# Designs tried in a protein design run: peptides against a protein of PDB entry 4AID. Part 57

Target 1, 242 residues: chain A of PDB entry 4AID
Amino acid sequence: FDIKRKTIEWGGKTLVLETGRIARQADGAVLATMGETVVLATAVFAKSQKPGQDFFPLTVNYQEKTFAAGKIPGGFFKREGRPSEKETLVSRLIDRPIRPLFVKGFKNEVQVVVTVLQHDLENDPDILGMVAASAALCLSGAPFMGPIGAARVGWVDGAYVLNPTLDEMKESKMDLVVAGTADAVMMVESEIQELSEEIVLGGVNFAHQQMQAVIDAIIDLAEHAAKEPFAFEPEDTDAIKA

## One batch from the design tools (peptide; made by RFdiffusion4, then SolubleMPNN)

Design b2_p13_6_s2 (from b2_p13_6, 7 letters changed)
Fold by OpenDDE base, seed 1:
Structure b2_p13_6_s2 (fold): chain B 242 residues (1-242), chain A 13 residues (1-13)
Amino acid sequence: as target 1 above (242 residues)
Amino acid sequence: MDFIRQEFPPPEV
């Protein structure tokens, strides 16, 4: 087992990114841990485009599997069924910032699967799932122009809090999720309780600053564990307009 | 309670 691991301190918590232990059949696979919350992200991509494929076929699937059924609220044995509302929302939350970062003209099928393996009831697996998905794509050799980082920002006692616990979020006047690259914010979602635009914008900046350590950790992991880049040459679509 | 959603795709290269 060639296990590569990156560990950082992030928002007063230990973030661990691990590859090479599980899901070796995927193009990229990352086990991400924060507290006792554990997610597995896998990325797989087709080595050819389907005939007549006209759009980029990216699928993102976030799943809170019942292996943590003693700790996940509502963990009655859901057989393979319709995704929960949460699973659907988090799948979109992961999809939105990663979709634009694929090389233009790449139309090979890509599947990202994020599976919650453990939940501590303090650290939300959604942010951890975004980070793990980003890392798995960077390891895969897919033509992905990541990494992305992600962060949740709360506003508690008149201060920004990075990745507030579920209990701290009850006292938070803001639920701000930000995703971005090293250079740019890609996505913002915020629920706010009577806060100024200045506080929200400051929260976006705080999130983007705090995600740099995660981006750097993904880059360091990829330098040591990424597969060779998939040889993809986009068809020169400008040559058809002459 | 206000909800904000924004997306900033990279410029088309």
Scores: peptide ipSAE 0.244, ipTM 0.824, DockQ to the pose 0.725
Fold by OpenDDE base, seed 5:
Structure b2_p13_6_s2 (fold): chain B 242 residues (1-242), chain A 13 residues (1-13)
Amino acid sequence: as target 1 above (242 residues)
Amino acid sequence: MDFIRQEFPPPEV
């Protein structure tokens, strides 16, 4: 197997991005690890548009499978088939920053699946899932203008904390999730407890700065392991209105 | 507890 791996130190934790060992049938596949939390992101895209497709058919599916439930809080046997509230929210959290980064006019079906394989009870798989999904898309050859980075920022003891643990988050006055490109913030979601707008804006800037190392790691992985770009020419839709 | 959500899509070129 041609296994490519990128390892970085990120917020005092080791982030590992790996491709080529698992899910090789996908267009892109990344195994991402932080602590003992492990996610698999896969990206698959159709090589043709469906007849009559009028919108961009992107589907993002984040899943915390029951085999990881022995290490996941609240891992009661969920009936197979209905996403949890968390799975639904995280699927949307991944979808929002990636959707606008596809080339305009691309209407081939795209499926991103993020599967939690292991949870350490410290590192939330949502941020790791965002990073892994970004990496899997960059490897896929899909017309995706990524990578995105992502970060969670806490406010603990009067300081910003990058990707706080689930225990540190209990003491945090902020749960700030930021996603962006190298150049721009794409999405902000924040739950705050009596904090100033200045602290929140400072947290967004902190997140955007800290995610650059992840963006660079995805680029480096893509340079070594990306598939050839899918040949897509946008139809000049302005030429049809003349 | 305040919830903020903001999206900054790239300008349509």
Scores: peptide ipSAE 0.230, ipTM 0.814, DockQ to the pose 0.663
Fold by OpenDDE base, seed 2:
Structure b2_p13_6_s2 (fold): chain B 242 residues (1-242), chain A 13 residues (1-13)
Amino acid sequence: as target 1 above (242 residues)
Amino acid sequence: MDFIRQEFPPPEV
């Protein structure tokens, strides 16, 4: 197996992005680890468009499997087949920043699956899932104009905290999730307790700055491990609706 | 508790 790994220190934690060991049948596959939280992201895309496809058929599915639930509160009762509210929300959280980064006119089916393999009860798999999904897409050869980075920002004791633990988040006045490219913020989602707009905007900037190391890590992994770009030529007919 | 959700278009390539 040609296993490629990138390791960085990120917010005082080790982030590991690994490819080539698992899910080799996918177009892209990344095993991402932060602390003892482990996610597998897989990206698969169709090599042709379906006849009459009029929208971009991207599906993002975040899943917390029952075998990971030995550490996940409430995991003992997940019926196979219906996503939890968390799984639905995190699937959307991953979808939102990646969807607009596909090349215009690309209407081949794309499936991103993020599977939580382990949860440490400190590091939330959502941010790690966003990072892993971005990395898996960058490795896939799909016409994806990523990578995206992602970060959670807390506000604890009058300071920004990058990717606060679940325990630090109890003391946080902010739960700010940011996703973006190297150049731009793509998505902000925040829950705030009595904070000024200035602190929130500062948190967005802090997140965007802190995610650069992750973006760079995905780029470095992709330079070594990406598949050849899928030869996609947008049909001239999609240019006429601008 | 205030909830903010924002989405920004991709940078023009």
Scores: peptide ipSAE 0.228, ipTM 0.816, DockQ to the pose 0.801
Fold by OpenDDE base, seed 3:
Structure b2_p13_6_s2 (fold): chain B 242 residues (1-242), chain A 13 residues (1-13)
Amino acid sequence: as target 1 above (242 residues)
Amino acid sequence: MDFIRQEFPPPEV
């Protein structure tokens, strides 16, 4: 097994990105760990476009398997087959920042699946899922202009907190999720309680600064473990305007 | 509770 691993300290927690052990049949596959929360992201893309494909067929599926909840007292058996509201929201949260980063004109089917394998009840797997999905796409050889980073920012005791625990979030006046590239913020989603625009904008900037270490970690992992880029030449749509 | 959602297209490279 050619196992590649990147480990960084991130917000006072160890982030681990690993590839080469699991899901080797995918185009990209990353195990991401923060605390005792563990996610598997897989990226698979079709090597051809379907005839008559008019739109980019990206599907993102985030799933929390009932076995990952083995530490949650009172977990009713989630029946296989219907995403929860949380799984639907997190799937969209991952989709939003990655969708616009695919090369224009690429219309091959892409499937990103994020599976929560373990949950520590402190670290929410959503941010970890965003990071893992970004890494899996960068490893896949798909024409993806990532990586993205992601961060959650809280506001606790008059300070920004990077990726607050689920318990710290109960005291937070802000739930701010930011995703972006090295150069740009791509997505902001926030719930705020009586905070100034200045504090929120400062939170976006804080998130974007703090995600650079994750972006750099994905790049370093990709330099050592990415597949050869898929040979995709976009049809020169400017040749039709002459 | 104010909810803010913003999406920014990538800069044209």
Scores: peptide ipSAE 0.227, ipTM 0.815, DockQ to the pose 0.800

Design b2_p13_6_s3 (from b2_p13_6, 7 letters changed)
Fold by OpenDDE base, seed 2:
Structure b2_p13_6_s3 (fold): chain B 242 residues (1-242), chain A 13 residues (1-13)
Amino acid sequence: as target 1 above (242 residues)
Amino acid sequence: MKFIRQEFPPPEV
């Protein structure tokens, strides 16, 4: 196995991005760890477009498997087959920032699957899932203009907190999730309690600054482990408007 | 409690 690993300190926690050990049949596969929370992201893309495909067929599926449920509150009753509300929301949270970063005209099927393998009850798998999905896409050879980074920002005791624990989040006046590229914020989702717009905007900036280390870690991993870029030539869709 | 959702276009490549 050609195992590549990147390790960084991020928000006072060790983030590990690993590829080459598992899910080798995927186009990209990343095992991401933060604390004792572990996710597997896989990216698979079709090497051809379906006849008559008119939209970009990206699917993102975040899932918390029952074997991880030994540390997940309420995991004991997940029937296989229907995503929970959380799984649906996190799937969308991952989808939103990555979807616009695919090369225009790419209409090959893309499937991103993020599987929670372990949960520590401190580090939420959603941010880790976003990071892992980004990394898996960057490794895949798909025409994806990532990486994205992601961060959660709390507001605890009058300060920003990067990726607050689930316990710190109980005391937080803000649950701010930000995703972006190196250069741009792509997505903001925030639940706020009696905070000024200035504090929220400052939280977005803080998140975007703090995610750079993750973006750089994905780039470094991709430089060492990415597949050759898929030879995709966008059909000149502008030639039909002349 | 306020919920904010924003999406931004990709950077011009």
Scores: peptide ipSAE 0.232, ipTM 0.817, DockQ to the pose 0.862
Fold by OpenDDE base, seed 5:
Parts: sequence; C-alpha cells; structure tokens
Structure b2_p13_6_s3 (fold): chain B 242 residues (1-242), chain A 13 residues (1-13)
Amino acid sequence: as target 1 above (242 residues)
Amino acid sequence: MKFIRQEFPPPEV
C-alpha cells in the first residue's frame, strides 16, 4: 500500500492525517487522529450527472458508531437507523463550509462520510471530522475549491484555548467553531456565556490563524496523494440565456 | 447563553 502521512503539532496535540491504508475504493479517504480520537473520512463522487439533476446533490453523513462508544458512560444501544442529534448537527457543521466551495454547475452526486472509529473522551471528533472531510475531498479529484480548516475555540481563565478538551469545555465561557479557507472564514457557530463581541471576534481571528497549519498540512498531503482532478467544465448557462 | 451562527459563502461569480 502506498501510505502517505502528514503529522503536525496543533494546539499542543499531534494531528495525523493518513491516506492509502483504509477505504481505497473511495475517491478520497483520510484517517485522521488527534490524541486517541480517530475518524475516517471518505469522499465519493459520481463521474456523471443524473438525468434531470437540477441541484447539487451533496450528502454529508457523520456517524459515531457504537464500537467507538465502548468507553462512553451511557452507551445505550443506539437504535440502528436514526442519526443522533449530535450526528445530525455535526453532519450539517461539515456540510455548510464545504458546500459553497464546489465549482458552480457541478451537479454530480457527492457523498462525504465521516465515521468515528475511536473516541478518547477528551478530543471531540467533530473538528477532526471537518478536517478529515476537507482532506478527503482534496484527495478525491472532485472539483472542490478547498481545503477548509476548522478549529474549536474556548475561553478559559481569560484566554483563548485551541480545541479545548471536553473537560476544559466545562469551564469554557465560549464554544466557538470556525471553518474557513486559507483566505476566508466560511462559517462560524458559537455558544457564548456573557462574552463581549470583541472576545468573540478575537476568537474567530484566533481560530482562522490556528487553522492555517491544518490547511497547509492538507495541501502537503494532497500534493503527494491527490488523484488527478476530474475533468469538469461547467456549461456556460449564461450563454443559453442570451 | 447566546447562540450565533454565521455563514460567509464566497461571492457568486
């Protein structure tokens, strides 16, 4: 197997992005690890548009399978077949920043699946899942204008904390999730406890700065492991209306 | 507790 790996230090934790070992049948596949939290992102896209397809058919599915939950207190058997509230929210959290980065007019089916393989109870798989999904898309050859980076920012003891642990988050006055490209913030979600707008804006800037190392790591991985870009020319739909 | 959600899609070219 031609295994490519990128390892960086990120917020005092080792982030590992790996491709070429698992899910090789996907267009892109990335195993991402931070601490003992492990996610697999896969990207698959159709090589043709379905007849009569009028919208961009992107599906993002984030899944925390029960085998990853073997250490989670309260792991009642998820009834097979319904996403949890968390899985639904994280699927949307990944979808929102990536959807606008596909080339206009691309209407081939795209499926992004993020599977939590392990959870350490310290590092939340959501941010790791966003990073892994971005990397998997960049490797896929899909007409995706990524990478995106992502970061969670806490506010603990009057300071910003990059990707706080679940325990640090209990003391945090902010749960700020940011996703963006190298050049732009694409998405902000925040839960805030009585903080100023200045602290929140500072948190967005902090997140965007801290995600650059992840963006660069995805680019470096893609330079070594990306598939050839899918030959897609958008039909000039404006030329048909003249 | 305040929830904020913002999206900044690239400008449609």
Scores: peptide ipSAE 0.223, ipTM 0.809, DockQ to the pose 0.684
Fold by OpenDDE base, seed 3:
Structure b2_p13_6_s3 (fold): chain B 242 residues (1-242), chain A 13 residues (1-13)
Amino acid sequence: as target 1 above (242 residues)
Amino acid sequence: MKFIRQEFPPPEV
């Protein structure tokens, strides 16, 4: 197996991005680990457009399998088949920043699946899922103008905290999720308790600065492990306006 | 609590 791995220190935690061991049938597949939280992202895209496809058919599915919760005291089998509210929200959180980065006119079906394989009860899999999905797309050969990075920012004891633990988040006055490219913030989602706009804007800037190391790690992984780019020429829509 | 959501499409390249 040609296993390629990138490891970085990120917010005082080890982030590992791995490809080539699992899900080799996908166009891109990344195993991402932070602490003891582990996610698998897979990207699959159709090699042709369906006749009469009017919109870009991107589907993002984030899944927290009940078996990943083997350390959570509270044995209710989540029945397979309906996404939880959390899974639905995180699927949208991943979808939003990646959707606009596909090449204009690309209408081949794209499926991104993020599966939580392990949860440490400290590191939320959502940020890790965003990073893994970005990496899987960059490896896939799909016409995706990523990578994106992502970060969660807390405000604890009058300071910004990168990717606070679930316990630190209880004391946080901010839950700020940011996603972006190297050059631009693409998405901000925040819940704020009585903080100034200056602190929030500073949190967005902090997140965007801190995600650069993740973006660079995805690029380094892709330089070594990406598939050949899918030959896609956008229809010259400017030739129809002449 | 204030909820903020902002989306910034990439500049048209």
Scores: peptide ipSAE 0.232, ipTM 0.817, DockQ to the pose 0.764
Fold by OpenDDE base, seed 1:
Structure b2_p13_6_s3 (fold): chain B 242 residues (1-242), chain A 13 residues (1-13)
Amino acid sequence: as target 1 above (242 residues)
Amino acid sequence: MKFIRQEFPPPEV
């Protein structure tokens, strides 16, 4: 097994990005770990466009499998069925920042699957899933202009907290999720309890600063482990206007 | 409680 691993300290927790052990049949595959929360992201893309494809066919699927729920009180056997509300929301949370980063005119089918393998009940798999999906795309050879980073920011005892635990989030006046590139914020989603706009904007800046270490970790992993870039030349749509 | 969602797609290159 040619296993490549990047490890960083991030918000007082160890983040591990690993490739080469699992899902070798995917174009990109990353096992991401924070605390005892573990996610597997896989990226697969078609090597040709379907005839008559008029839109970019990106599918993102986030799944919390029942094996992660073996430690969750009340984990009924959810048979493979309709995604939960959480799974649907997190799938969209991952989709939003990655969709606009594909090369214009790329209309090959892309499938991103994020599977929660383990949950520690402290570290939410959603942020870890965003990071893992970004890393899997960067490893895939797909024409993806990432990486993205992501962070959750809390406001506890008058301070910003990076990726607060589920228990710290009960005391937090802010649930702020930010995703972005090295250079730009791509997406902000926040729930706020009577905080000033200044504190929220400061939270976005804090998130964007703190995600740089994750972006750098994905780049370092990709330099060592990425597949050769897929040769994609967009049809010059300007040649039809002359 | 306020909910905010913002998306900032990169400029079309």
Scores: peptide ipSAE 0.253, ipTM 0.826, DockQ to the pose 0.701

Design b2_p13_6_s4 (from b2_p13_6, 7 letters changed)
Fold by OpenDDE base, seed 5:
Structure b2_p13_6_s4 (fold): chain B 242 residues (1-242), chain A 13 residues (1-13)
Amino acid sequence: as target 1 above (242 residues)
Amino acid sequence: MDYIEQEFPPPET
């Protein structure tokens, strides 16, 4: 097995991005680890468009499987088949920043699946899932203009905290999730307790700065492990309107 | 508790 791994220190934690061990049947597959939280992201894309496809068929599915439930807070036996509220929200958090980064006119089916394999009760798998999904897409050969980075920012004791633990988040006045490219913020989602707009904007900037190390790590992994880009030429849609 | 959801367009290539 040709296993490639990138390891960085990120917010005082070790982030590991690994490919080539598992899910090798996917176009891209990344095992991401932070602390003892472990996620598997897989990206699969169709090599042709379905007849009559009029929209970009991107599906993102984040799942916290029951085998991890012994370490997931509130891990009552989820009835098979219905996503939890968290799984739905995190699927959207991953979808939103990646969807605009696909080459315009690409209408082949794309499926991103993020599976939580382990949860340490400290590191939330959502940010890790966003990073892993970005990495899996960059490895896939899909016409994806990533990577994205992602970060959570807390406000604890009058300071920004990168990717606060679940315990630190109880004392945080801010839950700010940011996703972006190297050059641009793509998505902001925030829950704020009586903080100024200045602190929030400062948090967005802090997140965008701190995610650069992750973006660089994904690029380095992709330079070593990405598949050849899928040959896609967008049809000149302007030629059909004339 | 204020919830803010913002989405930004991709950078113009």
Scores: peptide ipSAE 0.037, ipTM 0.676, DockQ to the pose 0.850
Fold by OpenDDE base, seed 4:
Structure b2_p13_6_s4 (fold): chain B 242 residues (1-242), chain A 13 residues (1-13)
Amino acid sequence: as target 1 above (242 residues)
Amino acid sequence: MDYIEQEFPPPET
């Protein structure tokens, strides 16, 4: 197996991005680990557009498997076949920042699947899932203008905390999720407890700074393991709706 | 508790 691995220290934790061991049938596949939380992201894209396709058919599916449910908060209530509220929300968190980064006019079907394989009860799989999805897309050869990074920021004891543990989050006055490219913030989602706009904006900036190491790690992995870019030329007809 | 959701378009290259 030609296994490529990138390891970085990120927020005082080891982040590992691995490709080449699992899901080789996907266009891109990344096994991401932080602590003992493990996610598998896969990206698959169609090599042609469906006749009459008028929108970009991107599907993002975040799922926490039943075998991991004994280690996942609320996992005992997962009915097979319907996404939980959490799975729906995290699927949207991954979708939102990646959707705008596909080349305009690309209307081939894209499926991103993020599967939680293990949960340590400290590191939330959502941020790890965002990172893994970004990496899987960058490896796939899809016309994706990533990578994105992602970070969660807490506000604990009057300081920003990168990717707080689930226990640290109980003391946090902020749950701020940020995703972005190297150059720009793409998405912000936050729950805030009586904090100033200045602290929140500072949290966004902190997140964007801290995710650069992840973006660089994805780029380094892609340089060693990415597939050849899919040759895509948009048909001129989509240029007229500017 | 305030909830903020924001999306920013990619920078025009």
Scores: peptide ipSAE 0.148, ipTM 0.788, DockQ to the pose 0.763
Fold by OpenDDE base, seed 1:
Structure b2_p13_6_s4 (fold): chain B 242 residues (1-242), chain A 13 residues (1-13)
Amino acid sequence: as target 1 above (242 residues)
Amino acid sequence: MDYIEQEFPPPET
């Protein structure tokens, strides 16, 4: 198997991005690991637009499957059924920053699936899922203007903490999730306990700075493992207004 | 506890 792997140190933890071992039938597939938390992201896109398609049909599905049946909180046998509230929220966290980065006029169906394969109960799979989804899209050949990075920022003992553990988050006055490109913040999601706007803005800047190493890691992986870009020419919609 | 949700789409090219 032609396995490509990028490994970086990120927030005092080892982040591993791997492709070529699993889900080879997808357009892009990335196995991402941080600590003992493991996610698989897959990206699949249609090679043609459906007749009469008027919107961009992006679907993002984050799933915490029970294969870690002793370590995922709430690990009762959820039958294949309605997503949990967490799965719905994380699917949206992944969707929000990636949706605007597709080439304008691209209306082919895109499916991103993030599956939690293992959870260590320290490293939240949501941030790892965002990173893995970004990487899978960059490998796919889809007309995606990523990568995005993502980071969680806590405020513990008067300092910013990158990707706090679930235990550190109990003491954190901030749960700040940021996603962005190399150049721009795309999305902010935050829960704050009596913190100044200055601390929150500083947290956004800290997140954006810290995600650069992840963005660079995705780029390096893509340089070695990306598929050829899908030949897409947007219809010149300006020619219809003349 | 305050909640903030923000999106910053890239400028339309």
Scores: peptide ipSAE 0.189, ipTM 0.816, DockQ to the pose 0.737; fails the geometry check
Fold by OpenDDE base, seed 2:
Structure b2_p13_6_s4 (fold): chain B 242 residues (1-242), chain A 13 residues (1-13)
Amino acid sequence: as target 1 above (242 residues)
Amino acid sequence: MDYIEQEFPPPET
């Protein structure tokens, strides 16, 4: 097994990104750990486009498995058939920032699956899932112009908090999720309690700054473990408008 | 409680 691991300190927590131990059948696979929260992201892409494919067939599926749900509040009765509201929302949180970063004209099927393997009840798997999905795509050889980073920002006692714990979030006046590249914010999702726009904008900037360490960690992992880029030449779609 | 959802296009390469 050629196991590659990147470890960083991030927001006072250890983030570990690992590849090569599990899910080796995927194009990219990353085991990400923060605290005792553990997610597996897998990226798989088709090596050809389906005939008549007119849209980019990206599917992102975030899943909290029943074995992880033993630590997740309310997890005792997940029927194996329908995504929960949380799973649906987190799947969208992951989808939104990655979808626009695929090379234009790429219409091969892409499946990103993020599976929560363990939950510590402190570190939310959503941010970790975003990071892991980004890393898995960067390792896959898919024509993905990532990495993305992600961060949650809280506002607790008049200060920004990077990736607040679930308990710290109870005291937070802000739940701000940001995803972006090294150069740009791609997505913002926030729930705010009586905060100024200035504080929110400052939170976005804080998130984008703090996610750089994660982006750099994904790049470093990819330099050591990425597959060869899939040979994809975009069809010159400009030639069809002539 | 205010909810904000924003998406930004990728930087032009």
Scores: peptide ipSAE 0.153, ipTM 0.798, DockQ to the pose 0.858

